# Designs tried in a protein design run: peptides against a protein of PDB entry 8BZL. Part 248

Target 1, 228 residues: chain A of PDB entry 8BZL
Amino acid sequence: SYDRAITVFSPDGHLFQVEYAQEAVKKGSTAVGVRGRDIVVLGVEKKSVAKLQDERTVRKICALDDNVCMAFAGLTADARIVINRARVECQSHRLTVEDPVTVEYITRYIASLKQRYTQSNGRRPFGISALIVGFDFDGTPRLYQTDPSGTYHAWKANAIGRGAKSVREFLEKNYTDEAIETDDLTIKLVIKALLEVVQSGGKNIELAVMRRDQSLKILNPEEIEKYV
Target 2, 242 residues: chain B of PDB entry 8BZL
Amino acid sequence: SRRYDSRTTIFSPEGRLYQVEYAMEAIGHAGTCLGILANDGVLLAAERRNIHKLLDEVFFSEKIYKLNEDMACSVAGITSDANVLTNELRLIAQRYLLQYQEPIPCEQLVTALCDIKQAYTQFGGKRPFGVSLLYIGWDKHYGFQLYQSDPSGNYGGWKATCIGNNSAAAVSMLKQDYKEGEMTLKSALALAIKVLNKTMDVSKLSAEKVEIATLTRENGKTVIRVLKQKEVEQLIKKHEEE

## One batch from the design tools (peptide; made by RFdiffusion4, then SolubleMPNN)

Design b1_p23_8_s3 (from b1_p23_8, 12 letters changed)
Fold by OpenDDE base, seed 4:
Structure b1_p23_8_s3 (fold): chain B 228 residues (1-228), chain C 242 residues (1-242), chain A 23 residues (1-23)
Amino acid sequence: as target 1 above (228 residues)
Amino acid sequence: as target 2 above (242 residues)
Amino acid sequence: SEEEIRERLREIGEEWVKEVLEE
């Protein structure tokens, strides 16, 4: 019967479909998130845009709302579904509650969505992890990560995708209060972290910056090169 | 490996969706479809494989479908799946037009279908659609556009691309010959013929085996036109003379 | 309304694209 639970426990208690979805994430392009004092920064590895491909259609960083951005690693089509639902929820929240979502709220929403797809009959897990950054209405910068299981945690800095291990190791060593003392230093930290796994320097990095009370800004390659 | 092949679309231990990959493999055996974006228009060129003399209805286009006044698509893969998806595209476009009193933006139509495709990769009891599509269109936001979508629900915008049989070779040729910023519709048509001539497993390219549609703007209106056989013959002849 | 939500989503998407292109 096709209606049987796709995600089931193994005899040893593993949810293999969730674990395998995590393997899909590990094959994804690397994404990095860092929370600064008054800034949040997302960086992603640009896949070499094929000749003749329109770069505008190859984006791994997207806004969920004016105060929230997301980067992901894993299946792009799966990510689009999550992004769309998150955007709808953000707008719905604004209409119903008359305030923007907190970063934690929208993260929890996404996490709950993912979790349901790990437990519902006839559904497979989402093959994505996400870094969700933004500012709460009180001006507090936030960084969250979600995985295919629907778990989520708050982070100071984190990475997902194929280079995540190396990037995390770098961040563990280099994330200090001094390293995030200024917005520029925070941006530099993200770039340096990505350069651990990205070849050919700033040309293969997409960087998004959100400062307190400012909109999301995607840095152009020239701006990125200034930090390199 | 085989245990995952026959079930609903699930992840392999390696994080692969084999049912999606198998759907893509099926598309690789389909007729070649090309899309080329030019400064003054966009075109689709598709291989016509089913030329049966006994076909009573001269279908003007087997592989190219008009979606609305501003968009058309070409399909590679399972015909029945293609029919379902092209119908859905038309419905989506029409619903949007009725709701908003303006044509659906090209990318929005593409994404709407891609979300459906994705769903068929995620929900139990469903198989992926065995179809890739090329979309051509015009909207006021981005002008002339070319998109490609696959069974996974992924899509991308392109200046030129190919799906179906020998698509990799076709894409390589397009990369070599496509001149960014200098591509006219005329040159795009010539390029399409050139690429099809090399990628189709035919000794001689004939107009009967090729469908071409162009999308242009005339007097502030989108014009979608399927080239007549005579026009295609002329293009082939010009290519042979070069 | 769902329609209002869709319109706002569209606006956000368009603004985001404009910001990326104007920069």
Scores: peptide ipSAE 0.006, ipTM 0.574, DockQ to the pose 0.015
Fold by OpenDDE base, seed 3:
Structure b1_p23_8_s3 (fold): chain B 228 residues (1-228), chain C 242 residues (1-242), chain A 23 residues (1-23)
Amino acid sequence: as target 1 above (228 residues)
Amino acid sequence: as target 2 above (242 residues)
Amino acid sequence: SEEEIRERLREIGEEWVKEVLEE
């Protein structure tokens, strides 16, 4: 059966391994990203941290550079590989070009990496989708999404993972210019969107905020509860 | 040759990596290993299965390995795979020490190995390692630490955890009895014995069947010590009297 | 050299064995 082979085309033109990797993503914890006017916000469903697990080691939102951060859904180990390579590229870019990467640039890099793993014999696709947010050097907020295939698109708002459909439906209804008029409203929108699929409120949400010319800020549970 | 590609870990239609899951299943049949973090130290407790009468009583730590002066690990799973991974850990740690003239941070060592594990799940012609590890260590950044890693290359920090046979039951017991913020090494040792007594498929826990190592700080140095059989016997006796 | 590193690691391993055995 063609599905047992490395990422090859089926007779009907499907790349089954890519599709199956997308199924792995759908099993991942939900992540949401929203682009505001002067803010980008990532929210992630906290896995029920096992009672004895150190929460610090379960970070689903990672900085790629000072101006870029990423959330992912899918295989954590796969994500770590992508994150590490992206970080190296961000630093390399700073050294060679003397400017930080644009959000689009680093997204394209990640997408290209993923794509290569869909085409190379002896490799399987990465089992991750990512939401990549940040600011370009001109101060423009950006949100991109990548999938296991290596495709990427710019978004105003998007979601990935197991609850992505419900979250996206919520965002489609509630993402308006008024809803993102302020930073606080934008944060509130993300929280509300996640609450569509996350049980037990703000305690099960990880939230990261990046404002223009500011570093990534991970909100503590108390700060999140203020928006709930 | 295209034939080697057939052994690549691939996704199932449902998005599962069965080879990784099967590796984890194999680990479930291995001897139990526990790790418990305390305020004043961290410990590993492991089931000794190879009590062969003919084993020269040189109780070499069968399952607990010193990685460097500040870290140790225990393994559950395929012994040959474990040997490869523990050797790699030592190599990584030593290379870091030589390069930076300071010991490798605990989490960084764990991550480095986890990246290797992950690679064996993604690249063709490779199979996942059939090994889970518990890591104990101390560094200047986070103090005493306990980590767990699995065949997928995932890892996490823990206050207490278990791998190997009956790990789920052990973890449940640890969750019930672990006192957050109040755990002393002494209490952790007692808890380890308690959990092992219930999770090991033995009618009576004996010191011969248990290996325990502690990691503490004394005079600004890390001390990794394997408990003597007599010490383990005392712990078991104390548990039986409670 | 990588060989020296391997040798040192062997020594560390052997010393650990000795320490465990002498105890």
Scores: peptide ipSAE 0.024, ipTM 0.582, DockQ to the pose 0.021
Fold by OpenDDE base, seed 1:
Structure b1_p23_8_s3 (fold): chain B 228 residues (1-228), chain C 242 residues (1-242), chain A 23 residues (1-23)
Amino acid sequence: as target 1 above (228 residues)
Amino acid sequence: as target 2 above (242 residues)
Amino acid sequence: SEEEIRERLREIGEEWVKEVLEE
């Protein structure tokens, strides 16, 4: 019956619904993540906020916990579900284990959630990729990326969304130890990477920074322009 | 591809959810609903299409629903779906009130419903709701608020917005005439009439075809009021004289 | 209770209708 969403293998071994979900991600606004020495930075392309839209409600970077934040590309409503589940898990972990989650742990949780939606009858995959950044309790900065399939990997730098290819190419060329030597240089690297695909400079960029033992900070447009 | 048109809750090869898009298309044919946020209040204005004199039930408000003491909504789309969603909103709000002994924050109520909408786009055997909503409300966190949600479960906060028929044109007009930070409820009402007069497929705007509700704060309480027909007539008359 | 919730919802609806009718 066509009434049930079923992710099934094609004769050639493809999960088409997962691949199609990845196409939904490619239509999303570009997000970039970079791991520095003592900093993690997320940047997102701001779509032209309609003049009458409240900017507060268009945030693509969110905290999952005090030590973890996430950016996503793809379906916003799908992302909200994932974010809520992740937040609950982070709090549950604190209560049960008495320590905050590691970035890897929460990434794995999100990945497992996504994977289940690719295998469960009557469910479609999540139409989102995510960049998950933060600090482990030992102070190590981490960056992970996950896709609609539920795969995840650790990265030094990565990008997702419509401009991801161009941004990744830029990062591959410009991510060096020298380029991330300082927090400011790391931030600058993210901005430069986004500027490969974002027009009109710092006004169209949302940038979030998490430093070691510090909370997530969203930079204002003026702060971003200092790095342009 | 036609094959994906009949399937609920699946992606097309292009990464599109056609059932959601089709639901949004259906909403585009519904009566126009406007929301405008002012400094001293927020309003909903909706087109009234079904004026049947023989209806025994005086539908005083066909498209505007009170959700709780601090919130109201307007609906564009399938009436039956709207009724289900408005009932769910009321239930969610009431459950929250009982649990926390405080009114639900506006955005939380909107989000809760949006999560339900999203679920109907992701779980098999379900179709998207063919409904978009405008929400007006007040809470202690953000004051007066206006939200819009669609069948996908997406939502956003707005200073002014429109759903339903000719919504794009209405939004364009709102963008032109809305003055951020200077909008009074009185000016918002005038703007609503102006926009409706241009967007409704009627030769002359009449009070019988327009529903307007305002949400204000009086003595530390939220007041939700549907404008009387005479008040709407006065607004229309004033607009015609400008 | 769910019954109390339903009753309160009816009250909200009835009050709304009354306000609109009395005006």
Scores: peptide ipSAE 0.023, ipTM 0.582, DockQ to the pose 0.020

Design b1_p23_8_s3 (from b1_p23_8, 12 letters changed)
Fold by OpenDDE base, seed 2:
Structure b1_p23_8_s3 (fold): chain B 228 residues (1-228), chain C 242 residues (1-242), chain A 23 residues (1-23)
Amino acid sequence: as target 1 above (228 residues)
Amino acid sequence: as target 2 above (242 residues)
Amino acid sequence: SEEEIRERLREIGEEWVKEVLEE
């Protein structure tokens, strides 16, 4: 009976609903984030879009603000709620503080939101992990990860979703200062990492790049193939 | 029993708060945190379990948090719950400072959080926080202080204590080796290493797996510092040579 | 304001991190 919608402790101290939410994340498409020197890159596995679906509607990488973007793994419907709340917070921050949010700030906001859903009656955890990337106002690139529990950490590189283990293993071996020396090398690293779990090459990868003082750029399949 | 386990924190027929007890079980699986009070300072020592190569902030204390200029805490349990509680502690401390133009007394900060914890055990629709905390601090009223709080909202002052994995064994060792009135910060550090070496499920204690913070008074100011890896290595080496 | 408090808390946290890393 510990599998109820309400997150409660098991006799052995486990929050099963949080753990099950993590399993939902593992069923999600793989997402990868890498922080370079002056670039942040997100890559996501494209699910086979039904032939008649508009590819634009299946975006797994979303801008939260001009300086922050997010990729997620897990329940898409849950992600929409988090994204919307985060966007509102980013705009509110700009209005009240007159500066864009730091990547850490918005990550903490999202993390806190997730945590609350693990503790509130009548609510279940969000079935999503997120990679949040962007630039602070000082021009520092940042990468954060959040999970369904509401934990968050800063990363040089990380992955979430079904292929996360393999991608992480790849990144642990291949993430070096040399591998991120240039923007192109950083992009290449992300693509190579995703190719560990994505079949059929660059056509099944969504890639977003954010450079300092630049808006989020989603690469076209042709641009991705140049790095493959 | 099952009916009580799946609802908001309520009393069992036996008068037990199972959700609180289960939260405490969760803490028992967390990394070990030690606190030791000395005559000239107070320290926290915490097990670092999550060493990942891809972490951006490798040297950032994962389990020890500065709360204000006069207090720090260590956490054992659910990290997300810990983050919420540590943020609340900082908020409470800051509000007090703004209101009274002086730092919050250590025990008052601890009590304020404990009231919050207790509320989460009493009010419907909430679960207990799966976190225990050790607090170190200095104030003009009681000097150096060490407190422990649990998911129930209970707290106590301690000369030395432990939370997390193998806490009972650690407390037993602390009771044996702690010399009341004769504890220097130096001796406390040595004791912390000794206890961690025995309580951590590691073949060899390494500086990478241990975080230590000290709170001292210098020139009438509180100084909170995290020991450098080299300093921790020296402490470990000294222990191995003894 | 609550926002000022949040900002101050952020600053305290960031300063502490810097101190730990620079030492």
Scores: peptide ipSAE 0.029, ipTM 0.481, DockQ to the pose 0.023; fails the geometry check

Design b1_p23_8_s4 (from b1_p23_8, 13 letters changed)
Fold by OpenDDE base, seed 1:
Structure b1_p23_8_s4 (fold): chain B 228 residues (1-228), chain C 242 residues (1-242), chain A 23 residues (1-23)
Amino acid sequence: as target 1 above (228 residues)
Amino acid sequence: as target 2 above (242 residues)
Amino acid sequence: SFEEIEERLRKEGEKLVQQVLDE
């Protein structure tokens, strides 16, 4: 069986399929994550939902557990597979360990899953990057980013997708302790960051907010406009 | 030249899955399928291309498949692939019914198949399915529903949509004429005929070239009905008179 | 066996299709 290794090293040591998967991510809608003091915020660029499309089926921000949510950039079908497996793992962890997952734990799980798909013969990499945010059981806010290679790092703020470069440049300049001093300021920072690449203001932004000991809240357009 | 196994879907340097795109291209050459969601029902309308006179008058719906008591689908693309996927849908729905003693929710059935489609885009030795599907259904969670799925494993819910030949033009027409919140099944049927008449490369739309199925609720039960040729003729005639 | 279950499910699916065709 020519289970040809789909992902192989080039002579110069590159994993081309991983790099090409990263290009798929760059074509995805922009997502941004920011860690505040007692808040984590995810923002995503709303794709122009086709006029006749049901918005409920176009979710770019997904809960993995009560304390963890994820935004992604890249292939939606690939993301669904990752999300489903992560949700199962979160539930399994609660049953076996009797505690919710830490944000790092579930990130590592997702990263490991992605990595395995870069190494296994007969599998292509996932064409997604993810921003994973939430609270650990001790109340610490966390933000992680994963890429198609299965690498992951903790961030104060980060962005993925088509506008990620511009958004990151904005965050590098504007992420200060003062800018995240309050929950509202943190939300404003995310909105301002997305507005670097999103046209027509708050109508084209989806925002999810998770506060300490609170469930994920998706802001409605009216709530977003209050910050714009 | 390391010939990538032509059966493996891989990323291009630009991050594209060409095998998925090529599958979508193949679907673009298939007969047109429409789906329209109404307040009191949902419908599928499909182009019939193979009118073989020798096919026994048992009008087997060539493109519309009943999945269970609450769901049906229409297919655009490779017939053999369609047969495999429709069989899988039936199997998934039946397994769920056996396990939970209730019908599978519509979106869950769609998602289950989409995960299979996605797998055929990610695992080596497999090619994408050259098939897009429209799903119509009813469940207690969301009522009447219309979904579309493609070879990538992506899906979405729709009020109205089209797959196959001239789908872009059909979708444009649907966007113009679909009245949100005011769509009756009767108006949806009229809209389906209108769109098919414009998108099919035929001088005159005939009932022989169109399959229509409706899904309604009667006395707390889902009713899936394929329209008779005479009923389709009446719809066409009504459209010509307007 | 899994195969027997699949065959049963296939047959039931075929019956459902036939019912739609016979209406």
Scores: peptide ipSAE 0.000, ipTM 0.576, DockQ to the pose 0.023
Fold by OpenDDE base, seed 2:
Order: sequence, then structure tokens, then C-alpha cells
Structure b1_p23_8_s4 (fold): chain B 228 residues (1-228), chain C 242 residues (1-242), chain A 23 residues (1-23)
Amino acid sequence: as target 1 above (228 residues)
Amino acid sequence: as target 2 above (242 residues)
Amino acid sequence: SFEEIEERLRKEGEKLVQQVLDE
């Protein structure tokens, strides 16, 4: 009898499988998200790609739709499942309601998916947290975070993964209206935040920028170094 | 055969549903939520624990959710479970409105969710929701109403009640100070502050740590409002002066 | 069909819920 992962309450009211999934997230590469005035920026720690790995396959920032993208921390395989389902939902929404999803909508979808995996006896929780960013139809930039439990909140700025604590402390200190006054300053804030935990400077950072009415842009290392 | 391990929600030899009891234990660690029924309105008061500087502004409340134009709820327990249940409440209410072209009666909405909760305690492939809810509402049948539901799917109407941390102590205080038939919304607000001040593990109650919503009737319409921080500060100040 | 009506109502309900969340 395969011991099916059962997410049950402990006598003290804890869901250990959810807590253990959160530990998996803490072992993941650091991801940072910042909402600016007219920009949303995601940054992720680039783990040293093995010399023989195709860099294209190591992308930690994924588009869910034209107006929404996601970074994650934790189990990459789990993330792929969530990303694929979210993409299908985004496309389904566009087909059925003839409008792209709001960032909140797709976040709630992902959160609900994660939550359901915490109640099914035949499944374990997803070992991922996600930062979901994008623009609503009204042009409002949004940043959301989800965790393995299926909770989600809107953020001005946040971080997930191994270095999240240090990055959050940095953001709490440095996120001001002045620090996000321009797109460039917002990008700089994300880079500076990641540099708190990432060694060897801009070469180990993947950065994605979404501006109002623009597609996701992934910055190349040279572009990142201009901000450092 | 997808053998759902039927063992998750089973009776103990003593006839207990331990998973339900353990879910209730999880709720006991959650922030305190109060509900008080008055003659001229209903209120929810909830402890805000997660004040993070980087959080984006919550449009309505962290712990208080508008369900429709006539109902709101507060949640104690697992946030993700709460989000699922509050979304379900909204969907049920909207489907009813679309089908019948009138708002769902308060108790009917509560019962519908309680049936869902109960099902999650009976079917072996599921765990109970780790959430208790307080519901406030108005309908033409019973006027202002306050309900409480728990992970078992049980619910009841209340004049005043509490869920979450130190709920038993809060209920005791409410029983002592609640004056049946004489409770105004103003007095209910004062009572809420008094009880929260004693039940929250804080040296001083601050407006940042308390969310309060009121449900009233104005010109034949239900009005649900979250009190502004300044209003909560004034209530706290009044309590300190007494 | 009844199923089509239910699906329509579901979709309309979801839109309304989203509106409430955005408010």
C-alpha cells in the first residue's frame, strides 16, 4: 500500500505537509517582485547553470499570458504543473469572456488550485511559492504572492525563497515612493534587493520587466549591469 | 480503483471526529473575531495580526469579507481555507440572485456553506476546513442576524459570540455585559473594544490591530462599512477614559 | 440545454464575484 501523502491536522492544529512544503520553498532560489507606478519587475537568482545546460531551459520567470507573468521558489516540477494550468485558464478566460484575466483572478485561480491539493488525501501540497505580476485592463500594476497553503496577498514588494528574509528586510527599509518614482529606479530597487543575497553581481540575476501595455521583457546581463 | 484512504475523517473508539477537533484547535490559534447583534445593526470586530509594511492596501479588510450587499463574514483559522469558503459563499449568493432575482436569505447562505463543511467531514478523501466563520447580515425575514459556523458544519444564530484565540473568555465577557433588548450599535461597538482589549494578548489595544465592520439599514438599503482607523482610535480612546 | 444555462449562470456569477472583489 503506497503511503499516500495525507495532509491531515496534527493534534495541535498544524498541517505538517503544508509546513514541509514551505520548507521546500525556503530551499528554492530567491525571487523578488516589486510594483512600481507604471511598471512591475520580477527578479530571480540565477543558479550557476551547469556548463552543458541550455540556458533557455532554466528560466524561472514565465509568462502566464500577455499581461501576467510569474516567478516561483521551490520545486521546479511542481511549478511547471501550476504554470501550465494557469496558462490554460488564461487562454480559456480570453476565449469565454473575451478579455484577459486580471492579475487577481489568475492569482486566485492558482491559490485555489494549491489549496485543493492540501485537502485531497491522494495528493501532497505543491512545494512552491509564486510571485505573480502584471497589469489589469485599467492599467493598474499588480503584485501578488501565493504560498503552498494556497494563501495569497497583494504586495507592493515581496520576496520568496532562500534569501527572502534578507531581501524583505531590505525592501522594508528601501521601498519608498521616491525609490519607485521612475521605471529605472524601480528596476534598480529590485536589483539592489537581489544583490543582498546573490553573489557575483548582475551575472547571477534574471530580471523581467512588464510595463503598461507592453509585453514581458527579460533583460540581458548587460542591461542589468547598467543598473548596478 | 482510486482507493481514497477513507481513514482521514473517521470516528475514534470514543466516537470523536479527531480531525474536526484538530481543525478547531487550529482555529483556537487564530486571531480573535467578535460578532455582536444590536437593535439597529450588527458588527464584526477582528484582530489584525499581519501588519506588514509591504502589503498592498486591502480594499475591504484582511479578515472581514463582503459576501453580497446584505451580508459580510469574518474568519478565524487557515487563511487559504477561508479564501476558498468565502469565495464559495459569494458564488452561492450570486447564483441565487441570478436564479431568483432577489438576495439569498442570510440563514440559507450559511446553511449552504455548512453543508459543504459537513461533507468534508464525512467523505474519506477530504479533510475538514480549518475555519470558523462569523456571519452578519440583514434580510426581510429576520432582520439583522449574526451566525457562527465551525469545521463540523454546525451553525447557530447568536446575539453575541466570538471565535479564535481566547474565544471562551470572550464569550464569558459578552454574556456578562450583553444587555438583551437594550443593545445599540454604539453600545455594541464599545463592548467589542472592551472584550478585544481583554482577549487580545497586547498590552495596549491599537487601531492598527483591530478591524471593525458594521452592517446597518439606511433608507431601506443595507450598508456595510469598515470603520476608518480614526474611528477605531476614537472608540479605543473612549474605552481608556472609562 | 439546462447544462448550458447552468454554465452561463456560473460564468455570470464568477464575473459578479470578480466585480465584488475589485471593489
Scores: peptide ipSAE 0.000, ipTM 0.447, DockQ to the pose 0.035
Fold by OpenDDE base, seed 3:
Structure b1_p23_8_s4 (fold): chain B 228 residues (1-228), chain C 242 residues (1-242), chain A 23 residues (1-23)
Amino acid sequence: as target 1 above (228 residues)
Amino acid sequence: as target 2 above (242 residues)
Amino acid sequence: SFEEIEERLRKEGEKLVQQVLDE
């Protein structure tokens, strides 16, 4: 009986609640991540900020630590829980290991958290996918993706959310070594990719960049327009 | 343990959380609450549905709750759920004050409650709270603030917003009439009356059916004041004359 | 069945709506 557990295997081997959580992600705003040579870039579709909404409270890109940031697609409240847990882990790691987390480490932590919520009878899966970018201590740029199942993989570029398919198709065609040769070109690539699905140009894009040995920088609309 | 699964909020095949949506639908039938941020203050305006003549006027607002010296909220939805959440807000604020010897920042209080709301949408045996809240406050970090939260645990900062009955229409009106950067508390009060007059299912707006609270700063202190009926009457009268 | 669960949830939701209407 499907009544006994929230996330159970169907007779055909499906975890429906995980699949349905993935559908929730597909309804989310589009996010894109690109790994450059010495830069990582996250871009997110800004839902038309309601005219009366404070933009400060509608951030879809957040820092997990000085060297790691995350964008997500799906349920914002679910994302907040994951972000908070990840931030605590990043700080804990600094205290215990005396080094910042690797991007892979924190991704794995998040993935493990998500996975546990797929096995608990008393919990539904997180309705979020995340793009996690940053730099390892050795200066290597990294991009990872996680989904509601708790799987994670490393990527050169990827997208999640409503427009993810179109954005990925664009990236598959346009992600080349030449396209990421410089920081500026990498940023342009992300913007162009988002413009495949975002209407009204740069005003509806949130863009964050992290360069080697630099903190996360969120670009203002004027800065974004320079790349358009 | 098996009985807990029937009340758990789960995803539909389309990725929807129906219990959250149903909670939001329920809130749509609740009394209207408005919030408006001004340059010199912030206000809440709420519809009073339970006008009992025997209600002691001394009771702090039926729908507007003081949370601490720097924050207040209004609620749309299930009263019992509202009472629980309002109490929790007060407790969170008090614990913070005791721990840090400073008042809790407005957004942090909102977020703390929203995390609780979210948990009730994710953990087994729990249902979403059938409540949306508007929060007004002042802190040293961001000054005057207005927030809205819903049953999902989502929240946002707003210049003006509405929850409850006819909220969509109210928000539309607010978008049309709200002047960014030029909003005084006086103009905000007038706007609140204007919007309530159009969105409340009443033939005529009366002061007895409206509760208004303002949050201002005076001499470096936050002042939360519920307007007297006479003051509300004056606002209504002024609106009728325009 | 999942459909039965959804139906139960729908009914519970309707009750919640009614509770608000009755307040």
Scores: peptide ipSAE 0.225, ipTM 0.705, DockQ to the pose 0.662

Design b1_p23_8_s4 (from b1_p23_8, 13 letters changed)
Fold by OpenDDE base, seed 4:
Structure b1_p23_8_s4 (fold): chain B 228 residues (1-228), chain C 242 residues (1-242), chain A 23 residues (1-23)
Amino acid sequence: as target 1 above (228 residues)
Amino acid sequence: as target 2 above (242 residues)
Amino acid sequence: SFEEIEERLRKEGEKLVQQVLDE
């Protein structure tokens, strides 16, 4: 069966291993990203931390650099590899170019990495999609999505993972210029979007906010509950 | 080229990595390993299955491995895979020490191995390691630590956890009896014996079938100690009297 | 380190949320 081979085209032109990796993403916890006017916000569904598990070791939102952060859906171990390589690239770029990466640049790097793993007979695709947010050096907020195929696109708002469809439908209806007029409204939009699929309110949401010319901030559960 | 393709871990139509899941299943049949974090130390307790009378008693520990002066691990799964991974852990820790002139942080060592594990799930011609590990350690960043890693390359920090045979039942018992913030090493040892007694498929827990290691801090140094059989016997006896 | 950055970001995020809640 062509689906049992390392990423090859089926007779009908499908890359089954890529499609199946996308199914792994769909089983992942929901992540949402929204680009505001002067803010980018990532929200992720917290997996119920098992009793006795250290919460610090369960991270779904990761900094790639001071100006870029990433949320992912899918295989955590795969994500760690991508994150580590992206971090190295961000640092390398700072050293060689003397400027931080643009959000598009690092997204393209990640996408290219993923794509290479879809063409190698000795590798399986990465089982992750990512939402990459941040600010370019000119202060422009950016949101990108990448999937297991290595494709990437810029978005105003998007979602990945298990609840992505419902969250996207919500965002399509509610993402307006008025809804992102302020930073607080943008944050509220993300929380409301996640609440479409997350049960038990703010306790099960991880939220990261990056404002223009500010560092990434991860909101605590109490802060999130204020928006609920 | 085709022979390498057959051994590559691939996604199922449902997005599952069956070779990783099968490796985890193999671990489920391995001897039980427990880890418990206390305020004043951390411990590993492991089921010893290979008790052969002809085994030279000089075998210090079958399932508990010292990694460096600040870390130890226990393994559940394929012994040969465990030997490879524990050796790699030691090498990583040593290289770090040589490079930075300080011991490797616990989580960093765990992560380094987990990246290797992950690679064996993604690259052609490789199979997942059939091993889960519990790591105990101390560093200046987080103090006493307990980690668990699996064949996928996932890991997590824990206050208490279990891998191997009857791990689910053991974890349930740990959840019930673990007192957050009040756990002493002494109480952790007692809890370990209690859980092992209930989860091991033995009529009577004996010191010969249990390996226990503790990691403590004494005079600003990490001390890793494998409990003597007599000490384990005393713990078992105490449990039987309660 | 990235860990330090993440911890800083977490603390800053907590402060930000608190500010929003206090507002």
Scores: peptide ipSAE 0.000, ipTM 0.602, DockQ to the pose 0.011; fails the geometry check

